# Peptides against a protein of PDB entry 1MQS: the designs that were tried, part 106

Target 1, 223 residues: chain A of PDB entry 1MQS
Amino acid sequence: ILKMLFLNKDLNNNDNITTITDDIFNQQEIIWKVLILDIKSTATISSVLRVNDLLKAGITVHSLIKQDRSPLPDVPAIYFVSPTKENIDIIVNDLKSDKYSEFYINFTSSLPRNLLEDLAQQVSITGKSDKIKQVYDQYLDFIVTEPELFSLEISNAYLTLNDPKTTEEEITGLCANIADGLFNTVLTINSIPIIRAAKGGPAEIIAEKLGTKLRDFVINTNS

## One batch from the design tools (peptide; made by RFdiffusion4, then SolubleMPNN)

Design b2_p20_3_s2 (from b2_p20_3, 10 letters changed)
Fold by OpenDDE base, seed 2:
Structure b2_p20_3_s2 (fold): chain B 223 residues (1-223), chain A 20 residues (1-20)
Amino acid sequence: as target 1 above (223 residues)
Amino acid sequence: SLVDKYILKQSEEALKLIKE
């Protein structure tokens, strides 16, 4: 998250948040930025950072993406939002309106190819692609409750998976979401886990999906 | 790291597509 707030520059992760922010603040000229969030990413940010941390990272204003925001054409913006069509459309609209000087787009999880193509197409139409400086998949679609404890915060996941009224399609969708969240966690931790799952249920489905994602990750990274 | 490499590669590809 801090890396994102500093425009995805390499940071020394060996220090605590305070040390990192202080060092960067003292060593480099702070670039003041606007941070645009959605409800989900707000929860993620709040679980890891304090308001003072945002300030030290150069965040002068933070707002929800769906809120009416005043134009700040001379200020760069960091978007940290869910990879949805709705958010893409809003970002493009902000681009069209010259709401900010530069756009650093960060998605909480991987942006699907179809949405990326949509984003690219819409941006192309605006003629303002030069303002798009970054597009990152941050893989931060989880809540950190403690340093060694996290939650995907998927509403009623257990109930849904164990409710006999839940359709196979719903189960498949939920399992995909869970697998995505776990994949994000793996990437964040930078450690490949040993996957253990109960057989014959949703856990096995999730494990299989996660395994596939990890294999694809390794293949794509080494290709 | 592999993670950094992967993220960077994806970001570069995304940006390239947007800039085209």
Scores: peptide ipSAE 0.204, ipTM 0.824, DockQ to the pose 0.634
Fold by OpenDDE base, seed 1:
Structure b2_p20_3_s2 (fold): chain B 223 residues (1-223), chain A 20 residues (1-20)
Amino acid sequence: as target 1 above (223 residues)
Amino acid sequence: SLVDKYILKQSEEALKLIKE
């Protein structure tokens, strides 16, 4: 998250947020930025950072993407939002209106190819592609509840998995979603975990799916 | 890290597509 707030630049390896922000504040000129969020990403940010942390990271103002936002044409903007068609359209509209000076776009999870192409097409039409400075998949689709505990915030997951009326298709879909969320979490933590799951249930299915995703990831990154 | 490299690569590809 902090890396994103500093325009995805390399940061010193320190586990203390305060130390990182203080070091950056003291070492370089703070670039003041606007942070654009949606409901989901707001929850994510709030679970990890305090308002003071945002300020120290150079976030002068933060707003919801759907809110009526005043133009700040001389201020760069960091978007941290869900990869949806709606959000893409809003970003493009903001681009058309020159709402900000630069656009650093970060999606909370992987942007599908079709949406990327849509974004590219719309940006191309505006003639303002030069203002798009970054497009990142941040893989921050989870909530940190405490330092060593997180939640994917999937509603009724337990009930769905244990309801005998739930179809196999629904179970498979839910397990895939959970595995995706866990995969995103792993990428965020930047460490390959040892997976432990109860045997004979949905947890095992999820663990297998996650394992496959991680293996595929390693293979693809090493190629 | 491996993760960072992957994310960077994806981001560069995305940006390239947008800049075309």
Scores: peptide ipSAE 0.052, ipTM 0.679, DockQ to the pose 0.666
Fold by OpenDDE base, seed 5:
Structure b2_p20_3_s2 (fold): chain B 223 residues (1-223), chain A 20 residues (1-20)
Amino acid sequence: as target 1 above (223 residues)
Amino acid sequence: SLVDKYILKQSEEALKLIKE
């Protein structure tokens, strides 16, 4: 998260948040930025950072993407939002209106190729692609509840998976979401797990999906 | 790290697509 707030520059991750922010604050000139969030990413940020941490990272103001926001044409913006069509459209609209000077786009999870293409197409039409400086998948689609505990915060997952009225399509969709969340967590922790799952149920589906994602990651990264 | 490399690669590809 801090890396994102510093425009994805390399940071010393061995230090605690306070030490990192203090060192940067004291040694470097602060670049003031606007942070644009959605409901989900707000929860993520709030679980990890304090208001003072944001300030020390150069975040002058933060707002929700769906809220009316005042133009700050001379201020760079960091978007940290869910990879949805709705959010893409809003970002493009903000781009069209010259709401900010530069756009650093960070998605909470992987942006699907089709949505990336949509974003690219819309941006192309605006003629303002030069203002987009970054597009990152941050893989931070989880909530930190304790130092060694996290949650995907998927509502009613257990109930849905065990309800006989739940359709196969719904189960498959939920399993995909869980697998995505686990993948994001794995990347964040930077440790590739050995996956074990019970056979014949949702756990197997999740394990298979996660395994595929991890294999793809390894192949793509080592190539 | 491998993660950083992967994310960077994806970001570069995304940015390239947007800049085209």
Scores: peptide ipSAE 0.172, ipTM 0.799, DockQ to the pose 0.636
Fold by OpenDDE base, seed 3:
Structure b2_p20_3_s2 (fold): chain B 223 residues (1-223), chain A 20 residues (1-20)
Amino acid sequence: as target 1 above (223 residues)
Amino acid sequence: SLVDKYILKQSEEALKLIKE
């Protein structure tokens, strides 16, 4: 999350959010930005960051994407919203109206190809594609305890996931089960993890599913 | 990290598509 707020630049790894923000504040010039959220992402941000943290990250204003927002044509905007058609349309409308100087788009989960194509098409029509600076699928970044190795003891999981004869549906199903196990582990540890996964494989699927579960949990906890 | 590299790659690909 902090990385996103700093336009997805590399951050120094520190044990504390405050330390991270302080270090960044002291080491580089702060770029003032607007943060655009939806209901779901608001819950996520609020669970991890304080208002002061946002300020230290250069967030001057944060608003809901569906709210009427004042134009700030000289200010870059960070969108952190759900990957939905509705949100895409709003972002494009904001682009059309030159609401902000630059657009850093971060989706709370993976953006489907069809929606990406829709976004691309609409942006192309506006002729303002140069204002789109980033498009990220964000993973949930939370404070984590000391790393530990454990097993879910799922029978033949490795074989199933690595067997070329295994169908995509079978893999997806198994990944869902693994994600459930990990979710339960997270709840037991009582700590929300930073999710790291290799691309293009079962680990990514598991990470996405786990991320969704964690997000939903955070939303429900903050309600 | 591996994840960071992955995210960066996807972002670049997405931007490429948008800017075409």
Scores: peptide ipSAE 0.038, ipTM 0.643, DockQ to the pose 0.447

Design b2_p20_3_s3 (from b2_p20_3, 9 letters changed)
Fold by OpenDDE base, seed 3:
Structure b2_p20_3_s3 (fold): chain B 223 residues (1-223), chain A 20 residues (1-20)
Amino acid sequence: as target 1 above (223 residues)
Amino acid sequence: SLVDNYILKQSEEALKLIRS
């Protein structure tokens, strides 16, 4: 899963998830990405990763594939969804509409040959095959019973962060909204994560805001 | 690992088909 979130780059997997994410976060510039999930893959992600892990992996927004999502034409997207005709059609439609800059497609299980051919045919018609950077079968088809974790409708927040014309105030506001969303997710998971962020960027701002919210929450709960 | 190599090979073939 971590490898997928880092666009399937080679990772040193000799360490635990926290050590891996910390090392990558400290050594490399974070590439901000959108994570597109379905109900099944949401459960899978929730069972393995904490909110802090997603943030460290550069996941700024996550959404369900069937939800209406705002276009982010300058942001790469990671799809992690079931290998179904419905999901393929939605991905192709997103490609047609230039919803994202790059498409990293990961299926929860093996994509059947007939569906692969269908995907290829539809993509060929769009003339935008160059935007599809990866197609992986991840073989992560296990269900965890917590479906409600990833419905953060923070789709509008990311366009503002990557626009060079965005003011510092707008960036701060957006980071606050992201932190709020992450905070809500943490509360839903009922686990307080350790937050680490790269210095000098939006990640640090988000981490500080989230950390403050979590500290305040702990203080208020123990009072 | 053998599994990783297999997955990588399949992904490359899939991408080749899509970009053809």
Scores: peptide ipSAE 0.200, ipTM 0.812, DockQ to the pose 0.163
Fold by OpenDDE base, seed 5:
Structure b2_p20_3_s3 (fold): chain B 223 residues (1-223), chain A 20 residues (1-20)
Amino acid sequence: as target 1 above (223 residues)
Amino acid sequence: SLVDNYILKQSEEALKLIRS
């Protein structure tokens, strides 16, 4: 998260948040930025950082993406939002209106190829692609509840998976979301797990999806 | 790290596509 707030530059991760922010704040001139969030990412940020941490990271103001935000054309913006069509459209609209000087786009999880292409298409039409400086998948689609404890915060997952009225499509969709969340967590922890799951149920579906994602990751990183 | 390299690579590809 801090890396994102410093425009994805390398940071010393061996220190606590306060030490990192203090060192950076004291050693170099701070770059002031706007942080654009959604409901999901707000929860993520709030679970990890304090307001003072944001300030020391150069975040002068933070707002929700769906809120009416005042233009700050001379200020760079960091977007940290869910990879949805709606958010993409809003980002593009902000780009069209020159709401900020530069756009550093960070998605809470991986942006699907189709949405990336849509983003590219829309940005192309604006002629302002040069203002988009970064597009990152941050893989931070989880909530930190306590040290070394996290939650995907998927509502009613158990109930949905065990409700006989739930459709196969709904189950498949939920399993995909869970797998995505687990994948994001794995990448954040930077440790590849051995996956074990019960056969014949949602756990197997999730395990297979996660396994595929991890295999793809390993292949891509070793190439 | 491998994770950082992966994310960076994907980011570069995304940016390339957007600026194409």
Scores: peptide ipSAE 0.233, ipTM 0.834, DockQ to the pose 0.617
Fold by OpenDDE base, seed 2:
Structure b2_p20_3_s3 (fold): chain B 223 residues (1-223), chain A 20 residues (1-20)
Amino acid sequence: as target 1 above (223 residues)
Amino acid sequence: SLVDNYILKQSEEALKLIRS
């Protein structure tokens, strides 16, 4: 998250958040930025950072992507939002309206190829692609409650998975979402876990999906 | 790290596509 707030520059993560922010604040010229969030990413950030941390990272103001926001054409913007069509459309609209000087787009999870192509197409029409400076998949689609404990914060996941009225399609979709979240967590932690899951249920489905994602990741990174 | 390289590669590809 801090890396994102500093425009995805390489940061030495050997120190705690306070030390990192203090060092950067003291050693580098602060670039003031606007941070644009959605409800989910707000929760993610709030679980990890304090308001003072945002300030030290150069965040002058932060707002929700769906809120009416005043133009700040001379201020760069960091988007940290879910990879959805709705958010893409809003970002493009903000681009069209010259709402900010530069656009640093960070998605909470991987942006699907179809949405990326849509984004690219819409941006091309605006003629303002030069204002988009970054497009990152941050893989931060989880809530940190403790250093070694996290939650995906999927509403009623347990109930949904255990409700006999839930359709197979719904279960499959939810399992995919959970697997994505776990994959994101693995990438964030930068360690491949041993996966243990109960057999014969949704947990096994999730484990298989996660395993596939991890294998694909290893293959793709080694290519 | 592998993760960093992966993210960077994806980012570069995305940006390339957007700027194409």
Scores: peptide ipSAE 0.213, ipTM 0.821, DockQ to the pose 0.620
Fold by OpenDDE base, seed 1:
Structure b2_p20_3_s3 (fold): chain B 223 residues (1-223), chain A 20 residues (1-20)
Amino acid sequence: as target 1 above (223 residues)
Amino acid sequence: SLVDNYILKQSEEALKLIRS
């Protein structure tokens, strides 16, 4: 998250959030930015950072993407939003209207190829592609409730998985969704975890799916 | 890190497509 707030520059500091923000605040010229969020990403950010942390990271103002926002044509904007068609359309509209000086787009999870192509096409039509400086998949699709505990915030997951009326397709779909969320979390933590799951239930299915995703990731990265 | 490199690569490809 901090890396994103500093325009995805390398932060060579293993220190606490406070130390990192203090060091940057004291040593480097602060680039003031606008942070554009959606409901989901707001929850994510709020679970990890305090308002003071945002300020120290150079976030002068933050707003919801669906809110009416005043133009700040001389201020760069960081978008941290869900990879949806709606959000893409809003970003493009903001680009058309010269809402901000530069656009640093960060999606909370992986942007599908079709949506990326749509974004590219719409941006091309505007003729302002040069204002888009970054497009990142941040894989921050979770909420940190405690330093060592996080949640994917999937509604009724337990009930769905334990309801005998739930179809196999529904279970498979939910398990895939959970595995995707966990995968994103692993990428965010930047470490390959040891996966432990109870045997004989949905947890095992999820663990297997996650394991496969991690293996594929390692293979693709070492390639 | 491996993860950072992967994300960076994907980002560069995305940006290339957008500017293309």
Scores: peptide ipSAE 0.133, ipTM 0.761, DockQ to the pose 0.677

Design b2_p20_3_s4 (from b2_p20_3, 11 letters changed)
Fold by OpenDDE base, seed 1:
Formats: sequence, structure tokens, C-alpha cells
Structure b2_p20_3_s4 (fold): chain B 223 residues (1-223), chain A 20 residues (1-20)
Amino acid sequence: as target 1 above (223 residues)
Amino acid sequence: SLVDKKILEESKKALEIIKS
């Protein structure tokens, strides 16, 4: 949650919430943000964080997604809401109305492919896709900015990785293929990347595989 | 309710995963 509140930046500190927020508050410039929740995510946030924790994380105001909210066009927004058609439509409407400066979308659970496609289609129609900076769910870690966006164009990768009927072998195989693609990309760029991946999902598996490939490559090239 | 407790536990677990 803290990672989400800090725009999904890696927090290297294993300290408690208070220590992390204090350290960040003292060492870094606070980016003020709006936090948009639904009923379910409100319960989740309230169970883990205090109001003071939110403030220290730079949350200036929080509201329910279905509530009438005042435009804050100069303020970035963090959405932490259920992956529903209704919420997607509201987010898109907020985007159309320039409700906020930037949109960091975090779904409380996995986003089904059909809803992801719906979101993508609607955002595309608005012509304001550049304002969508991140889309995250339990399994996905996407940066949605054209200059920072990279695609391997692997067909049905998302579906395969999120389908409960997919075998572990199939997932492992696909992750290996993705890691190979990323490895080739890194070699093309000719720069060793800092690898960041969400923990507990396919992204972590891919990151580990990629890391191994890069390490092996460096060792073999220097020999 | 037991259901609420389970949801809370799962939510806490999910949050811990997000915190780590």
C-alpha cells in the first residue's frame, strides 16, 4: 500500500510504516496526491493505515469514486478501486473532464482481460492516454507512458498469465520467453537496467529470469 | 463474522505483500 501511495516506487526499507513515512517525509519532497477509493478499498486502507500515515505519504484528500469530487487539475490522483466496469467508466469520465493532472490506477484485484481492453479502448478514444501514468493490479505492473512504454508484442500474454487454467509449466515457459525478449532488448540498448518488478506475481519471475540472464551474459562477456 | 475476519486477514496479507 505504501508503495502505491508513493506511485509504486520501490521502497527499500523494511521498517514499519511509521519509520518509512517519517524517513520519506524528512528526506524527500512530498508529492501531494488525491486518493480515490471505493467502499471495499476504504475498508482495506482503514485497516492498515492511519490518517496521519496518509498525510505523510502525501495524500492531501481522499474521496469515494462515486462521490462528486471537485476538479484538481494540477494534482495527481491515485485510484485504488475494484476492477469493475462501473469504476472504469468513472475513471474514464474523470479523464475526459481533466479532473486531475495524472492518473495512477491501482485495482484491488486482478483486472479481467475484457475490462482491460475496455479501459484501453475508452482511454484511446479520449486522446488523453498520456495522463494515464500507471495501471496496476494484483498481477500487473504497467507504466503507461509512450516514451517509457515497451511491448514485446506477445500474443495473449496477459490472458495466459492470469487464466487459472494455465499450468505452472505454461506460465514458466511464457515467463522465460518474456525474459528472453527483454534480454534481447537490453542488449540492443546496450545498457544494464535496474530491474523493478512487483512481488508475488509473474513480473517477479520474469525479473529473476532476466537478472540471471544478464548476470550470465556479463560473466561470459568478460571472460 | 467469520467471513469478515477472513476478508480482513486476506486484506492484511495482501497489504503486507504490497508493503514488502
Scores: peptide ipSAE 0.005, ipTM 0.341, DockQ to the pose 0.020; fails the geometry check
Fold by OpenDDE base, seed 3:
Structure b2_p20_3_s4 (fold): chain B 223 residues (1-223), chain A 20 residues (1-20)
Amino acid sequence: as target 1 above (223 residues)
Amino acid sequence: SLVDKKILEESKKALEIIKS
């Protein structure tokens, strides 16, 4: 929970909560944040943390996700809520309305694949995916930062890859285009990347294609 | 900064409401 409140940064586990909050407060500039909860997560937070602990963690305000909340467009938000369709829709609506500057999403339990896909799809439609900085659950660890994020600006890539009506040939073609774009990016950065991709889907195809291109390039250049 | 001070004041008010 404390890790979440400090934007999932590594904390020294050997110190008491009070010592950790005091040290962070004294050593670093406090990042003020909004904390959005639901009924279940409220009980969890209340059992572990005192109100003063939240303040020391930089929580300026906390509210229930279903409550009407005032916009704070210059303040980052931490969501700690159940992985439900309703909560996802509310988060997306908050994103659309520019309620907060950045979104750090923490689900209280595992996020089902269908809901993750729904979240991704809705966020992609808004064009504001760059504001989603983190998505966490019990098993998922995802971080998106501006310096580490770039777009190939391929129209409807997500829809094409996830539409059951899309042919294998279309998927293969799109994966090839993505791999080409990534390859060009790597050449621009002038560094050989470590490639990580999910198994059993388009990401694996892209990774294989990119790997082949990189290997061929290295061989040809050394050659 | 002035902004930080304002946020701090608002945070304190919000926390008092929760305790209440």
Scores: peptide ipSAE 0.006, ipTM 0.389, DockQ to the pose 0.024; fails the geometry check
Fold by OpenDDE base, seed 2:
Structure b2_p20_3_s4 (fold): chain B 223 residues (1-223), chain A 20 residues (1-20)
Amino acid sequence: as target 1 above (223 residues)
Amino acid sequence: SLVDKKILEESKKALEIIKS
């Protein structure tokens, strides 16, 4: 939960909640965020965190996903909600309406393939996929740094990365393909991005591969 | 019920994952 509240950054899990929040608060500039919950996730959050913990995590406002919420176009939002069609539709609608500046989506349980595909498709057609920064569930760890990631057959990537039968070679190959797609996007934009990825997962592999490609390109272009 | 037990177990697992 704390990891989620800090936009899925790596945290030192050996400390208690108070120590973690204090350390992060003191070491990093606090990013103020909106937390969007549903009934189920509210119960979960309440069982683990206190109001003060939320504040220390930079949560300025929290509300239910089904409630009417005022637009905060300059504020990032964290969604922690059940993986349902209804919630996905609401998130997409919020995206369409530019309700928040950035969207960090965390599902409380595994997101079925059909819903992932639906989310990806809906986000893609909005033209605002760049605002979707993360999509998480118990198995999915995706940081979306480029809008085109949702158009790069994200469903297949998810299935492959989360299938226990998938080999390391297959994972590596998939990550390479994703990195290639990202690389092409970067070249098109003609701007070198700052790459951020969650540690210890496929995102890190992709980031490393992309970084290598970018470095190689720069070296070759300057030669 | 068996269903309730399963739900409870899954909920506990989910909670543990979230807490970690």
Scores: peptide ipSAE 0.000, ipTM 0.333, DockQ to the pose 0.016
Fold by OpenDDE base, seed 4:
Order: sequence, then C-alpha cells, then structure tokens
Structure b2_p20_3_s4 (fold): chain B 223 residues (1-223), chain A 20 residues (1-20)
Amino acid sequence: as target 1 above (223 residues)
Amino acid sequence: SLVDKKILEESKKALEIIKS
C-alpha cells in the first residue's frame, strides 16, 4: 500500500509504516496526490494506514470513486479500486474530462483480461493514454484486522460453505474466490506460507487451489 | 522481490496494451 502511495517506488520492506513515511517525507519533496478509493479499498486502507500516514505519503485528499469529485487537473491521482467494469468506466470518464494530471491505477486484485482490454480500448479512443502512468494489480483484496488475522470480506462465506443446501457448484465457486483472495494475501505478505487445512471439506479445496496458484506463480516468476 | 517484479512486469504489459 505504501509503495502504491509513493507511485510504486521501491521501499524498504523491513521498516514500519512510520519509519518509511518519515524517511521519505524527510528525504524528498512531497508530491501531492489525490487518492481515489471504493468502499472495499477504503476499508483496506483504513485497516492498514492512519490519516497521518496518508498525509505523509502526500495524499492531499481522498475520495470515493463514485463520489462527485472536483477536477484537479494539475494533481496526479492514485486510483486504488476494485477491478470492475464500473470502476474502469469511471476512470476512463475521469480521463476524458481531464480530471487529474496523471493517472496511477491500482486495482485491489487481479484485473481480468477482458477488463484490461476494455480499459485499453476505451483509453485508446480518448487519445489520452499518455496520462495513464501505471496500471497495477495490488493484490490487496483483504482487510487486516490485526497482524495475525485478516479477512477477505466475502459475505456469508462461512454460512454458504456450511449450509447443506449449498450446491457443489456454489461451493466450488466460492472456494475459488477464497483461494484467489488468499493468493493475493500471500503475494502481499511476500512470503510463501505453509498451508494447513482441515481435510474433507471446503478448506481442503481452497488449500489445493491456493497451492496450485502458488506453485504456478513461483514457477512463472522463476522462469 | 519476485512478487514486485511480477507486478511490475504485468503493469508494463498492461501499459503496452493501453498504448497500442
């Protein structure tokens, strides 16, 4: 998250948030930016950062993507939002209207290919692709409640997984979503976990899916 | 980190697509 706020500049991961922000704040001139969030990413940011941290990172103002936002054509914008068609359309509209000087787009999770293509197509039509400086998948589709506990904030996950009326297809779909979220979490933590799951249930399915994703990722990144 | 590199690579790819 901090990396994102500093336009994805490399940061020392061994330092705490305060140390990082203080060091950067003291070492260089602050570039003031607008931070555009959605409901989910707001929760994510709030769980990890304090208002002071945002300020130290140069966030002059933050707003919800669906809110009516005033143009700040001389100010760069950081979008940290869910990878949805709706958000993409809004971003493109903001681009069309020259709402900000530069666009640093960070999606909270993996952007599907179809949406990426849609974004690309729409941006191409605007002729303002030069204003888009970054497009990142941040893999932050989770909420941190405490250092050792996080939530994917998947509504009714427990209920769905434990309801005997839930279909196998529904379970499989949900497990896939959970695995995706966990995968993103692992990537964010930047540590390969030992996966432990109860056997004979959804947890095992999730573990298997997650394991596969992790293995594939490791293979692909090391190739 | 490997993760950062991957993200960076994907971002670059995305930008290339957008600029094409």
Scores: peptide ipSAE 0.007, ipTM 0.355, DockQ to the pose 0.653

